# Peptides against a protein of PDB entry 6J54, part 69

Target 1, 223 residues: chain A of PDB entry 6J54
Amino acid sequence: NENLFASFIAPTMMGLPIVTLIIMFPSLLFPTPKRLINNRTISIQQWLIQLTSKQMMAIHNQKGQTWSLMLMSLIMFIGSTNILGLLPHSFTPTTQLSMNLGMAIPLWSATVFTGFRYKTKTSLAHFLPQGTPALLIPMLVIIETISLFIQPVALAVRLTANITAGHLLIHLIGGATLALLNINTMTAFITFTILILLTILEFAVALIQAYVFTLLVSLYLHD
Target 2, 42 residues: chain B of PDB entry 6J54
Amino acid sequence: QFQFTGIKKYFNSYTLTGRMNCVLATYGGIALLVLYFKLRSK

## One batch from the design tools (peptide; aimed at target 1 V19 Q96 M99, target 2 L32)

Design b2_p25_8_s1 (made by RFdiffusion4, then SolubleMPNN; from b2_p25_8, 17 letters changed)
Fold by OpenDDE base, seed 5:
Structure b2_p25_8_s1 (fold): chain B 223 residues (1-223), chain C 42 residues (1-42), chain A 25 residues (1-25)
Amino acid sequence: as target 1 above (223 residues)
Amino acid sequence: as target 2 above (42 residues)
Amino acid sequence: SQLLQFLAQQLAEIALRTQLLLLAL
């Protein structure tokens, strides 16, 4: 089914990758305010950023608050790219596992190394849950160590799989709707309604996945 | 508060230091096992 | 924090499974 996955191929124009432009485009939607009283759109954006910041950083202490800017930029980037990717016939960069790994691995490593640097004892102790029976300690430490290394992979794959699956569903149902228009208009209307409902769901999923991605990075930082 | 005596003072799953020591002991044990098998093959 | 991570992972997994089920149907 090359036709189904054709939407996930990196778009090129005149031999030049447009992916870079697509990645940079969401940044244009969030301009920096230069006035005390900005436009309604900018004010709403800033308000949402403040609310999200307060919610996400409530988990962290003062030292964790230093990561607020990075985490907020991450959630805004992933959220905006995911939402824009839901536009018809659009390419979503977050459907590419390479991109998500490129974000997940550095952020995960930064959180882990930061933990080891400032809270070495706590970070080492995190490999053993509290209250573990003595006989299970060696095995559980090994499992927890493996779990730590799986975290960046799971973080990237989760985001990729959720967004990709949503896109595939939209394309499949959309294609079915178009095919049924010439066969049965009533059935096509039903499938179109399902497509609309699915699209609304995918908008929610896009935001939730961005939030979960950022939240997990934040939780790894907090340990 | 749990009062730990003897080896349990250093190796326990309830205190931060005890948990850290357990982790280090586990890694040390694995490293020794790997070293043993490497030296045995030679 | 571990509980929150677990809950976040479970929520993400449920969402993924739901999407896969919808794809299969």
Scores: peptide ipSAE 0.220, ipTM 0.783, DockQ to the pose 0.027
OpenDDE base, seeds 1, 2, 3, 4: peptide ipSAE 0.075, 0.191, 0.110, 0.114; ipTM 0.698, 0.787, 0.757, 0.744; seed 4 fails the geometry check

Design b2_p25_8_s2 (made by RFdiffusion4, then SolubleMPNN; from b2_p25_8, 18 letters changed)
Fold by OpenDDE base, seed 1:
Formats: structure tokens, sequence, C-alpha cells
Structure b2_p25_8_s2 (fold): chain B 223 residues (1-223), chain C 42 residues (1-42), chain A 25 residues (1-25)
């Protein structure tokens, strides 16, 4: 049991945590352009960022567009860390619930407080769905209040659980494939095929989870 | 579109202001209940 | 179940750290 989660232990070197360096590493993959016509890779990267930015910020008004930089940086950070974490023997910081909570809680609180500051009436009215029968109003307000406080937890747990589960499956099936090579080659081949399909799926999941995390933060801002 | 009169004008689940007032009333009621139990125990 | 147990352990660790931080204030 302990061996299954050994890859999720925070890496250290000579007693010093190198997690900070791992977290900062994705920032090096997104250099700032300095030319009018950049390299092919940088141009494609900027095009992709612009495309995703337009798609995500379409639900926001002009005031909500001020959060575009924050949300896009968040999705790029989570996406890059998730993809890099799929490398063999790599540590994925987003598998740590502490990190995800550290991102989710401040962002959630910022969106909620921003909503209360500029859209107080709408934010308060959000605790009661429109058209609710009068007898159910007190109960629904309580439930909606509890739901609000569960949002940051659900946001962090969703990201952590999906990425962690993917890693566990890759490790387990990969280990099983290696073990079956000497037992049954045909079965090992089938298991290996499943591993390949799973790896492709995990690449998609890595991007989707980054998108969902950012989208939910955006939706909380929009209310 | 909706015409409300009396108490329903201020406390309803259809208008934005009405919904807000209902939420505030609910929180106020809970706060009063908590205060009542706290004072009763003392 | 193992994943849930691991997550529960992580949450407990975070909660303990939060409590220590609150006690330090």
Amino acid sequence: as target 1 above (223 residues)
Amino acid sequence: as target 2 above (42 residues)
Amino acid sequence: SLLLEYLAKEMAEIAAAAQEALLAL
C-alpha cells in the first residue's frame, strides 16, 4: 500500500525541498516574445493561449475581463504541471492536495469577495434560486450556503483526485505489464495496449482538469 | 412582469431584491436563534 | 478505497497544520 503512493512523496535533495523548483519550472516553458514574428513554437503557443482566452472570457463582461490574466496564467500553470507530471518517475505538484487547496481557497475567496463588493444584491440573491416555494426558502438558503463553502474543497479535491488516480493507474498497469512479460506475452501485450490508451486519456484529462479548474473559478466570479 | 403587493413585495423568490431580503431574513433568524440559546444557557 | 484513504490522510495533515498555525497566533 505504501509503495503505491511512494511516487507522490514530496521530493527532497540533501534534506532541502526541491518542490519549489519543480513548481517554478513550468514558467520557463513560456518565454515572453521579443520579436514581431516569433519562432514557430512560440507563435503556436501564443495562438493557443489567445484562443483559450477568448473562449473562457466570453462569459464575462468588461469588468470580468480584468481577471483574464489571472485565469489564463492559472490554466497554463496547472496544464503544464499536469502534462510534465505524466513523464516517468516525475513528481506532479498538482497531485498534492495542499497545493491545490493553496490555489483554490484564495482564488475562491477572491471571487466571492469581489462579487459581494461590486454585485452585492446579485451575490446575496444567488443563495436563493428564483421561483422557490416560500416554505422551502429557509432550507434552500442554508443548503446553498453550505454549497458555497464546499466549492473550494470540491475544486481542489476534483483536480487532485483525477490527476492522482491517473498516475496510480499508469503505475499499476505499467507494473502489471512488466510482470506479465515473463508469464504470458499475449496478456502482457493486451495490458500494454491498455496502458497506451490510458496514457493518451491522461494527457486529455490533464488538460481538461486544468480547464475545469479555471472555468469553475471563472464561473464563481460570474456567479 | 410580476406585481407583488404587501409583504410579498419585499419578500419573494422572483425578484432580485426579494430574494436578497429572504436570504438576509434567514440569516437574521438563525443569528437570533443562536443568540437565544446562548443567552438561555448562561 | 486506497485513494480515498490517502486523500483523507492528506486532508488530516492539512487540518493539523492549520490548527497549529491557529494556535501559533
Scores: peptide ipSAE 0.150, ipTM 0.687, DockQ to the pose 0.046
OpenDDE base, seeds 2, 3, 4, 5: peptide ipSAE 0.068, 0.039, 0.059, 0.104; ipTM 0.682, 0.665, 0.672, 0.676

Design b2_p25_8_s3 (made by RFdiffusion4, then SolubleMPNN; from b2_p25_8, 17 letters changed)
Fold by OpenDDE base, seed 5:
Structure b2_p25_8_s3 (fold): chain B 223 residues (1-223), chain C 42 residues (1-42), chain A 25 residues (1-25)
Amino acid sequence: as target 1 above (223 residues)
Amino acid sequence: as target 2 above (42 residues)
Amino acid sequence: SLLLQFLAEQLAEIALLEQLLLLLL
């Protein structure tokens, strides 16, 4: 259904892709504070960043806390892009699997390589869970190795699938409500109510998916 | 708390060093297997 | 374990949404 998936096509303006501008736009919503006492909006933003930072970095040691800036920037980026994507007739870059893979693979690789560099013994030992019987060791090591390589793919696909499914459902119910307005106003009102509830849910999903994505990257760093 | 002797000292699923050695042995075995099939074909 | 439970719940929600989507189609 080309009409249904038309909202997921990369937008172009005058033959130029505007995807780059859409990706950069969320960064403008979070300006750097220049005053000791900032505006209420900036203060709330900084407060939220501090709270999320404290929560996510609680599982990390001092060396792991060096990743705080990158992880916080990641969650802010994904969260803001997902929320902005819920606007009507908007394009969400995170619905594109290529973008999510482009984020997941480097971050995953960085966490794995840092683990091998600083904690080589622990990282290698992580391929074998403790207490496994000797006969199952080779098979389990192979499975765990495969699982490691699936992690970036699962991370990207999860984010993409969750956001895409939400968008599709909003579009379908939205289209149904518009069609029912001319047929039966009462049924259209019911479907519209469902649409509102769904949009609220998708706002929550947008934030949760951003958090889960960042949290999983953080967990891979911690091993 | 486990006292391992002999080969179990180096290859166990309980100690960190033992787990590492098991992983390395597994990868080494796979590499040797692949090498064997590659050399057999030629 | 808590993360896995959370992920399982999210996957269940996605599955429900997919079923609803299929029902609407």
Scores: peptide ipSAE 0.081, ipTM 0.739, DockQ to the pose 0.023
OpenDDE base, seeds 1, 2, 3, 4: peptide ipSAE 0.035, 0.079, 0.060, 0.029; ipTM 0.699, 0.768, 0.760, 0.689

Design b2_p25_8_s4 (made by RFdiffusion4, then SolubleMPNN; from b2_p25_8, 19 letters changed)
Fold by OpenDDE base, seed 5:
Structure b2_p25_8_s4 (fold): chain B 223 residues (1-223), chain C 42 residues (1-42), chain A 25 residues (1-25)
Amino acid sequence: as target 1 above (223 residues)
Amino acid sequence: as target 2 above (42 residues)
Amino acid sequence: SLLLQALAKELAEIAKAAQEALLSL
């Protein structure tokens, strides 16, 4: 078990945390375009950003579309870090709950406060669903209030749990494959095939979790 | 569109204003209860 | 919130039915 969790420990070099460098590294993979016609890589990146931006901001009014830059930067950051974390023996910052809470809490607070600033009446009304029987109103308001405060926790834990679970599964199957190489080569080949399929799945999960995280933040803003 | 009269006009679960008032009333009630228990303990 | 709204509507319908049943007794 110690060997499994060793990959989740924050990496340090000579006692200095290199996590900062790891977090900043993905930003280097997305350079800002300077020319009217860029190379294929930058063009594809910009095209993907534009597509995702259109999809995510379609539910927002013009006032909400001001958040487009922040939401796109967030999804690019989380997505890139998650994908890079799938490299062999790589550390994924998003596996750390502290990292995700550091993103989730401020963003959640911003969405809630923005709602109270510009749509106070609607925001307060969200604590009570429509059509609630009169006797259930006090209890339901309390439940909805609790639900609101659980949102940032759920947002952070969801991202952390999904990425962490993927890493653990890759390590476990990878370790089993190595152990079976000396016992049964055919069985080891089967487990290795499963590992390959799992890694492909985790690539998809990494992108999906980045999207879901950003989407939920966007939805909280819209509500 | 719902038509409400009396207290139901201001406190209902169907209109936006009614829902808001219900929420505020609930929070106010809880605050008063907490205040009551704090004053009682002294 | 959508689930809560749906649940609230269902509960409201049940409450109305119960009230009508009580009034019929």
Scores: peptide ipSAE 0.130, ipTM 0.727, DockQ to the pose 0.012
OpenDDE base, seeds 1, 2, 3, 4: peptide ipSAE 0.127, 0.107, 0.104, 0.067; ipTM 0.734, 0.730, 0.731, 0.719

## One batch from the design tools (peptide; aimed at target 1 T12 M14 Q96)

Design b2_p26_3 (made by RFdiffusion4)
Pose (drawn by RFdiffusion4):
Formats: structure tokens, C-alpha cells, sequence
Structure b2_p26_3 (pose): chain A 223 residues (1-223), chain B 41 residues (1-41), chain P 26 residues (1-26)
């Protein structure tokens, strides 16, 4: 009975303040120069695009490359609006489940209607995988079509659920430091757990590769 | 001038990318169950 | 814990309603 942890009971609030200012703000963190040589703080933002525009370009290699100049604007918005919210009292718009159901459905249904305007037969004849055996036709085409309509829900719910799960362990491991007016040796170990956990919460950039890339596989497989 | 800089890009891919009507239908029906539960309290 | 979960669900439901009203208004 040496080290007794404590806890504080308080409501964890994901309130909704004025949002249309908070959305426009990580657009003016990135400037654009009309000059040849640039000023050494855009120049490491212009080099960071020319890397990851050479990885969502190399798989497709078609006339579906026209679509890929918009998929690098989808990686900078939720690459920034997940990284701004690690600050002390900031508010992330990709916490709320509302705009991610508007990020998945206007993009996911922009992929099944891409081959239906050009191929019109073999886009969802991709439901036919192989040289058809006889005992498992109805066990297949009720499976591969229930794992198609999962995809918009499987694209947007995997983003909201773990971004806001990073914010609660910031509070609750952080709020147990403030309520630790008991023995002071264990206060530093909870603090040291925080400053490790904030390094893991720069996997908020690592969860945007897993949004643009399973949108490319959900685009490269249909088209 | 927030148009003609990206007007060549719009009619290229908004043929399939501007289908927010399915989002508007799935959003407008999602407005209907929450006004109804508060009506029945 | 149950009160914090109910408040989070209620805030997400209000945010979906506000977004659906704005989308129907456009």
C-alpha cells in the first residue's frame, strides 16, 4: 500500500465553438511564392510535396493520373488539422464525426462512378474473381458486395475514432498529475509517460497515409 | 478569381466528384431521426 | 463515465444535425 493513484471525475467536453474560422486557419500556414528561388521556409514545404507526389503517382500510371493532383491536397488538410490540435487548448475539426462523413462519401462514390461512365460492364464484373467453381457462387457475391458498401463507413470511422482516442489519454493521464497531491515520486513517472505519449501522437501524420492510400487502392482497383 | 484558376479542373472530375447529393440524402435523412426522438422526448 | 459518454454522443449528434441543415440549405 505505498503508491495510491488518484483520479478526478470531470466531464470531457468536445464542445462545438465557431468552426468556420478554425477550418480556414491551416490554409494560411502555407504560403505560395511567385518567384524562382524561394525563401527557405516554403522551400522545405515545396520539397515535402515532391516526395509524396512520387508515391501516389507511381502505382496508377494511366490517364487516371489527372485525379492525383487533388489527392495531395487531401493529405495536407488532415495532415495539418490533426497536427495543430496537439497544442494546449486548440480544437481539431476532424474530431467531430460530421465532416468525415462528408469526406468519405463524396470521394468514395466518385470512384464507382468513374468506371461506370467508361467501362460500364467490367467495373463491377470485378466481382468475378477467377475461373468459376460451382459450389460457391452465391456464397461469394453476397460477401464481396457486403464488403463494398462497408468501405465508406470503413474509411471515415477509422479516422474519427482514433484521433479522439488520442485526446482522452492526453487529458486523463494529464489530469491525474494535477490530482496527485499524494506522494510526489510518482508524479514524474506519469509526466514522463505523457511526453512519450505525445511523441506517439505524432502518428496523426501517419494516419493520413492510411487515408489517401486506401483511397488510391479504392481508385486503382476500380480504375 | 477563385474560379478560373481551377475551372479547368472542375468539369474534368466533378462529373463524378460532385455527387454530394448522396451525402445530401444521407445527411437529410439523418436530420429526420433526431428531430423525431426529441419530439417523442 | 456514463455521463461523459452520453455528453460526447450528444455533442456528435448536434454536430451532425448542424451539418445536415447547412447541407440542405445549400
Amino acid sequence: as target 1 above (223 residues)
Amino acid sequence: FQFTGIKKYFNSYTLTGRMNCVLATYGGIALLVLYFKLRSK
Amino acid sequence: VSSSVSLIIANQAVAIVVFAVLLLAL

Design b2_p26_3_s1 (made by RFdiffusion4, then SolubleMPNN; from b2_p26_3, 19 letters changed)
Fold by OpenDDE base, seed 1:
Structure b2_p26_3_s1 (fold): chain B 223 residues (1-223), chain C 42 residues (1-42), chain A 26 residues (1-26)
Amino acid sequence: as target 1 above (223 residues)
Amino acid sequence: as target 2 above (42 residues)
Amino acid sequence: ALASLLLLLLAQLLDLALFSLLLLLE
C-alpha cells in the first residue's frame, strides 16, 4: 500500500529539494587529513580506503588507475548513503531508481567509450566469445550487444532493489513486532529477534552493494 | 596458435582480429538489412 | 575469489527474489 512506501518519497521543504542536502551530507563524514597522525577514526577511514583502492585497482593498468579516485569516491558515497539510510526515519537516495540510473548510465557510458577509445579491437572482439561455432556467431553477437545495453539497467536495478527490499523488510517486520506486542508477547520477541538479525544483515548488504556497484563499473572499464 | 587460411583467416572466433571482423560483419549485415527494408518501403 | 563472487551473486539474486515477492504481495 501507499503507506508502506511513504518512507521512500523524496523529502521536500516548501517544494525545495532538500534531497540535494541529503546527498551532500555524507561528504562531511569523510574529512581530509590535516596531520601526520590523525584521529583514530580518520586513520581507520584512510586505511580502509587504501585497502579497497588497492583491491579494486589491482586489475587495471596505469591508465585505468586514473579512475581510482572516481571509483573510491563512488563506493564511499554509496556506502555511506546506504548506511545512513538505515537510521530511523531516514531517507536513502539510493532507494530511488532515478538516482541509481543517474550514476550508472554515465559511468557505464564512460567506461564503454573509454574501452572503445583505447582498446577498440579488444572491445569489439568482446561481442564474440572465443571458440563460438560459425553458425552461432551472428546471433551471439546480437545477444552480447543487447547484454551490453542491459548492463547499466541491471547495475541500477540491482542496487535499488537490494536496498529497497531491505528497507521494506525492516519496516514490515518492525510493524509486525509492534502489532504483536499486544497479541502475543512471545511471538513478538521472536519477530524482534529476526528484526535485529535483519538489520545487521542490511548493514552488510549496504556495504556489499556499494562495493559490487563500484566493482562492476571497474570491471566494465577493464573489459 | 591457430593457422587459418582463406576466409577463416579474417573471420574466425579464435583470434582477436577474426572476432572483430565477425562483429563488424554482423553489424554491417544488420545495417544492410535495415537499409533494404527502408528502401523497400519507399 | 570465484567462490566469494558466486556467493555475492547468490545474495544479490536472493535479494532480488525477495524484492519481487514483496512487490507481488502488495
Scores: peptide ipSAE 0.182, ipTM 0.758, DockQ to the pose 0.024
OpenDDE base, seeds 2, 3, 4, 5: peptide ipSAE 0.137, 0.124, 0.172, 0.170; ipTM 0.754, 0.744, 0.764, 0.747

Design b2_p26_3_s2 (made by RFdiffusion4, then SolubleMPNN; from b2_p26_3, 20 letters changed)
Fold by OpenDDE base, seed 1:
Structure b2_p26_3_s2 (fold): chain B 223 residues (1-223), chain C 42 residues (1-42), chain A 26 residues (1-26)
Amino acid sequence: as target 1 above (223 residues)
Amino acid sequence: as target 2 above (42 residues)
Amino acid sequence: AALTALLLLLAELLDLATFALKLLAE
């Protein structure tokens, strides 16, 4: 089991944490446009950012639009790190629960605080669903309160679990494929095919989890 | 949409204000219970 | 709301799929 999780250990060099550099690396993949008409790669990136921005921020009013930059940067960060994490023998920072909690808790608290600040009545009323029978009101309010506090945990765990599970599967099936090369070539070919399909799935999962993470933060802001 | 009178006007699960008041009342009740047990232990 | 529900459902299904695959790999 230790060998399976060896790839998830935070890398250090000479006792210095290089994780910081790994976290900062994806920012280099998104350079700031300097020309009116940029190359195809930058143009596609900008187009994708605009589309995702319009989609995510469509639910927000003018005040919520202020969060657009932060939310878009978040999705770009998580998405890029997740995709880069699928490279062979790469380290994915988002597989670390501490990393995801470090993102989820502050953002969640900020959204909750923003809700209470500008939409106090609506935020308080959110603890009680409409149409609740009178006798169930106290219990349901408690449950909704607990649900609120579970949100950051669920947000972080969802991202961590999905990405980690994907990486584990890739490593396990990859290792099995290599082990079966000399045992049964046909079976090895089948497992290799599964590995390819799984890798494609994990690319999709990487992007979806990034989007869901950011979207849920946005939804918590909107309430 | 809904016309409420008396206590139901302020504490209901349909209006925004009513829901808010119910939540506050619930928290207040919990706080009072906690206070009661705290004072009881003394 | 529908898109959000769809995305959440998709995320849940993907999680279940990965879990199932993990069980098969064990």
Scores: peptide ipSAE 0.203, ipTM 0.749, DockQ to the pose 0.020
OpenDDE base, seeds 2, 3, 4, 5: peptide ipSAE 0.171, 0.173, 0.174, 0.197; ipTM 0.744, 0.765, 0.763, 0.740; seeds 2, 3 fail the geometry check

Design b2_p26_3_s3 (made by RFdiffusion4, then SolubleMPNN; from b2_p26_3, 19 letters changed)
Fold by OpenDDE base, seed 1:
Structure b2_p26_3_s3 (fold): chain B 223 residues (1-223), chain C 42 residues (1-42), chain A 26 residues (1-26)
Amino acid sequence: as target 1 above (223 residues)
Amino acid sequence: as target 2 above (42 residues)
Amino acid sequence: LELSLLLQLLAQLLDLALFALRLLLE
């Protein structure tokens, strides 16, 4: 069991946290364009960023468009870290709940605060759905209030759980495959096939979770 | 469009203002209850 | 409000779908 979670331990060297370097590394993968016509790789990257930006910010007005940079940086960061985490013997910072909470809580609070600042009436009204019977108003308001506070937790846990579960499955299936190589080659082959499929799925999950995380932040901002 | 009269004008679950007032009233009520129990504990 | 609820529902369904897919791949 200890070996299973060994990959999730924060790496340190001589007591110095390497996590900071790992977190900063994805930034190197996104260089700033300098030419009118950049390299094909950079062009594709910019194109993808533009597409995601258009989709993400389509629900926001002009004031909401101010959050475009932050949201895009967030999705790029989470996506890149998740994908890099699928590399062998790599550490994914997003598997750490503390990190995800560290991102979720401030962003959530900022969105909620922004909502209350500029859309106070609407934000307060969101605690009570339309058409609620009069007798259920107090109870429903309480439930909605609690739901609001659960949002950042759910946001962080969702990301953490999905990424962590994926990594665990890859390790488990991988280990099982290696163990079955000496027992039954046919079953090992089947397990290996599952591993490949799972790996592909995890790549998709990595991107989807990044998108969902950012989308939900954007959704909370839009209210 | 709904036309409300009396107290329903200010406290309703259909209008934006009505919903807001209901929420505020709920929070106010809870706060008063908490305050009451705190004062009673003395 | 309706859009937000719809998006929340979609997010939940996506999570469930992914979870189910993972279970099927086990």
Scores: peptide ipSAE 0.169, ipTM 0.760, DockQ to the pose 0.019
OpenDDE base, seeds 2, 3, 4, 5: peptide ipSAE 0.149, 0.139, 0.147, 0.161; ipTM 0.767, 0.767, 0.768, 0.759

Design b2_p26_3_s4 (made by RFdiffusion4, then SolubleMPNN; from b2_p26_3, 19 letters changed)
Fold by OpenDDE base, seed 1:
Structure b2_p26_3_s4 (fold): chain B 223 residues (1-223), chain C 42 residues (1-42), chain A 26 residues (1-26)
Amino acid sequence: as target 1 above (223 residues)
Amino acid sequence: as target 2 above (42 residues)
Amino acid sequence: SALSELLRLLQQLLDLAIFALKLLLE
């Protein structure tokens, strides 16, 4: 049991947290363009960023466009960390609920606060769905209020659970494959195939979760 | 298009303003209840 | 040995399932 979750323990060296370095590492993978026509890799990165930016910012007006930089940085950070976490024996910071809460709560609060600041009427109205029977208004308002406070938790847990579950599955299936090598090579081959498919799936999940996380933050901003 | 008169004009679940007022009224009611129980304990 | 390894794997899967369930129920 402990061995299963050993990969999710925050790494330290001499009592110093190296998690900070791990968190900062993905930033090195996205250098700023210096030339009109940069390297192919940088060009592809910029192209992807532009595409994602267009998709996310299409929801927002000009004031929402101000959040473009933050949202893009967020998705790039989460995406890169998730992808790097799929490397063998790597530590994925986003598997830590504390980290995801640390990101989700401030962003959520900022979006909610921004909504109340500039769209007070609309924001308050969201606590009561349209067409609610009069008798259900008080109860539903309370439920929607509670739902609002659950949003950051759900946001963090969703990301954490998906990445953690995928990571655990890879390790478990990998371990099973190794164990079956000495028992039945054919079954081991099947398991290995599943492992490969699962790894591909986890790459997709890693990107999707980053997108979903950022998208939900954006949607909360839009209210 | 909705046409409301009387109290329904200000408190309804269809218009934006009506929904807002309902929410505020709900919070106000809860706050008053909490305040009542707090004062009652004294 | 094979049985013990299988049991270990099953236990790990069970733990994972429980963990996932706990997360879903939270």
Scores: peptide ipSAE 0.092, ipTM 0.687, DockQ to the pose 0.034
OpenDDE base, seeds 2, 3, 4, 5: peptide ipSAE 0.050, 0.016, 0.024, 0.081; ipTM 0.683, 0.618, 0.679, 0.654

Design b2_p26_4 (made by RFdiffusion4)
Pose (drawn by RFdiffusion4):
Structure b2_p26_4 (pose): chain A 223 residues (1-223), chain B 41 residues (1-41), chain P 26 residues (1-26)
Amino acid sequence: as target 1 above (223 residues)
Amino acid sequence: FQFTGIKKYFNSYTLTGRMNCVLATYGGIALLVLYFKLRSK
Amino acid sequence: AALAALQTAVVTAIATAIAAFLASIS
């Protein structure tokens, strides 16, 4: 009975303040120069695009490359608005589940209607995988179509659920430091756990590769 | 002039990308169950 | 607004159950 942890009971609030200012703010962190040589703080933003525009370009190699100049604007928005919210009292718009159901459905249904305007038969004849055996036709086409309509829910709910799960361990491990007016040796170990956990919460950039890329596989497979 | 800089890009891919009516239908029906539960409290 | 209030009630119920488990560690 040496080190007794404590806890504080307080409501964890994901309030909703004025949002249309908070959305437009990580657009003016990135400027654009009308000059040849640039000023060494856009120049490491302009080099960070020319890397990851050479990985969502190399798989597709079609006339579906026209679509890929938009998919690098989808990686900078939720690559910034997940990184801005690690600050002390900031608010992330990708915490709320509302706009991620408007980021998944206007993009996911922009993929099944891409081959239906050009191929019209073999886009969902991709439901036919192989040289058809006889004992498992109805066990297949009720499976590979119930794992198609999962995909918009499987794209948007995987983003909201773990971004806001990074913010509650910031509070609760952080709020147990403030309520630790008991023995002071264990206060530093909870603080040292925080400053490791804030390094893991720069996997908020690593969860945008898993949004743009399973949108490319959900685009390269249909088209 | 927030148009003609990206007007060549719109009618290229908004043929399939501007289908927010399914989002508007799935959003407008999602407005209807929450007004109804508060009506029945 | 009703969806943001439902999400706050779910996040507060999880944070209360973890805070009650953290209060029984010795």

Design b2_p26_4_s1 (made by RFdiffusion4, then SolubleMPNN; from b2_p26_4, 14 letters changed)
Fold by OpenDDE base, seed 1:
Structure b2_p26_4_s1 (fold): chain B 223 residues (1-223), chain C 42 residues (1-42), chain A 26 residues (1-26)
Amino acid sequence: as target 1 above (223 residues)
Amino acid sequence: as target 2 above (42 residues)
Amino acid sequence: ALLTALQSAQVTKIALELAEQLSKLV
């Protein structure tokens, strides 16, 4: 069991946290444009950023548009780290629950605080769904309050669990294919095909989870 | 849409203000209960 | 619960739209 999770251990070099460098590395993949007509890669990146920005911020008012930069940076960060984590024997920082909590809790608290600051009445009213029977109001308010505090945990766990599960599955099937090479070549070929399909799926999952994470933060802000 | 009178005007589960007041009343009630038990243990 | 259901539906809808956009990109 320990061998399965060896890839998830935070790497250190000479006792120094090299994880910080790994976290900062994806920023190098998104250079700032300097030309009116940039390279194809940069143009595609900008196009993707614009599309995701328009889609994500369409639900927000003018005040919510202020969060666009933060949300877009978040999705780019999580997405890039997740994609890079699919490299063989790579370390994905987003597989660490501590990191995801470190991102989720501050952002969640900021969104909740922003909601209470600018939409106090609406935010307080969200603790009680409309049309609730009078006798159930106190209990439902308590449940909704608890639900609010579960949001950051659910947000972090969702991202962590999905990425971690994908990594484990890739490693397990990859290891199985290698083990079956000398036992049954046909079965090894089948497992290898599954591995390829799974890796493609995990690329999609990596992007989707990054988007969902950012989207939920945005939705919590919008309430 | 809905016409409420009396206490239901301020405490209802349909209007925004009514829901807000219900939430505040609930929190206030919980706070009073906590305060009661704290004073009881004193 | 209703708001949670609505939020989940919105997330699902947006996720599907994202998947469609990603499919077009490939």
Scores: peptide ipSAE 0.161, ipTM 0.742, DockQ to the pose 0.021
OpenDDE base, seeds 2, 3, 4, 5: peptide ipSAE 0.118, 0.082, 0.090, 0.152; ipTM 0.737, 0.706, 0.735, 0.736

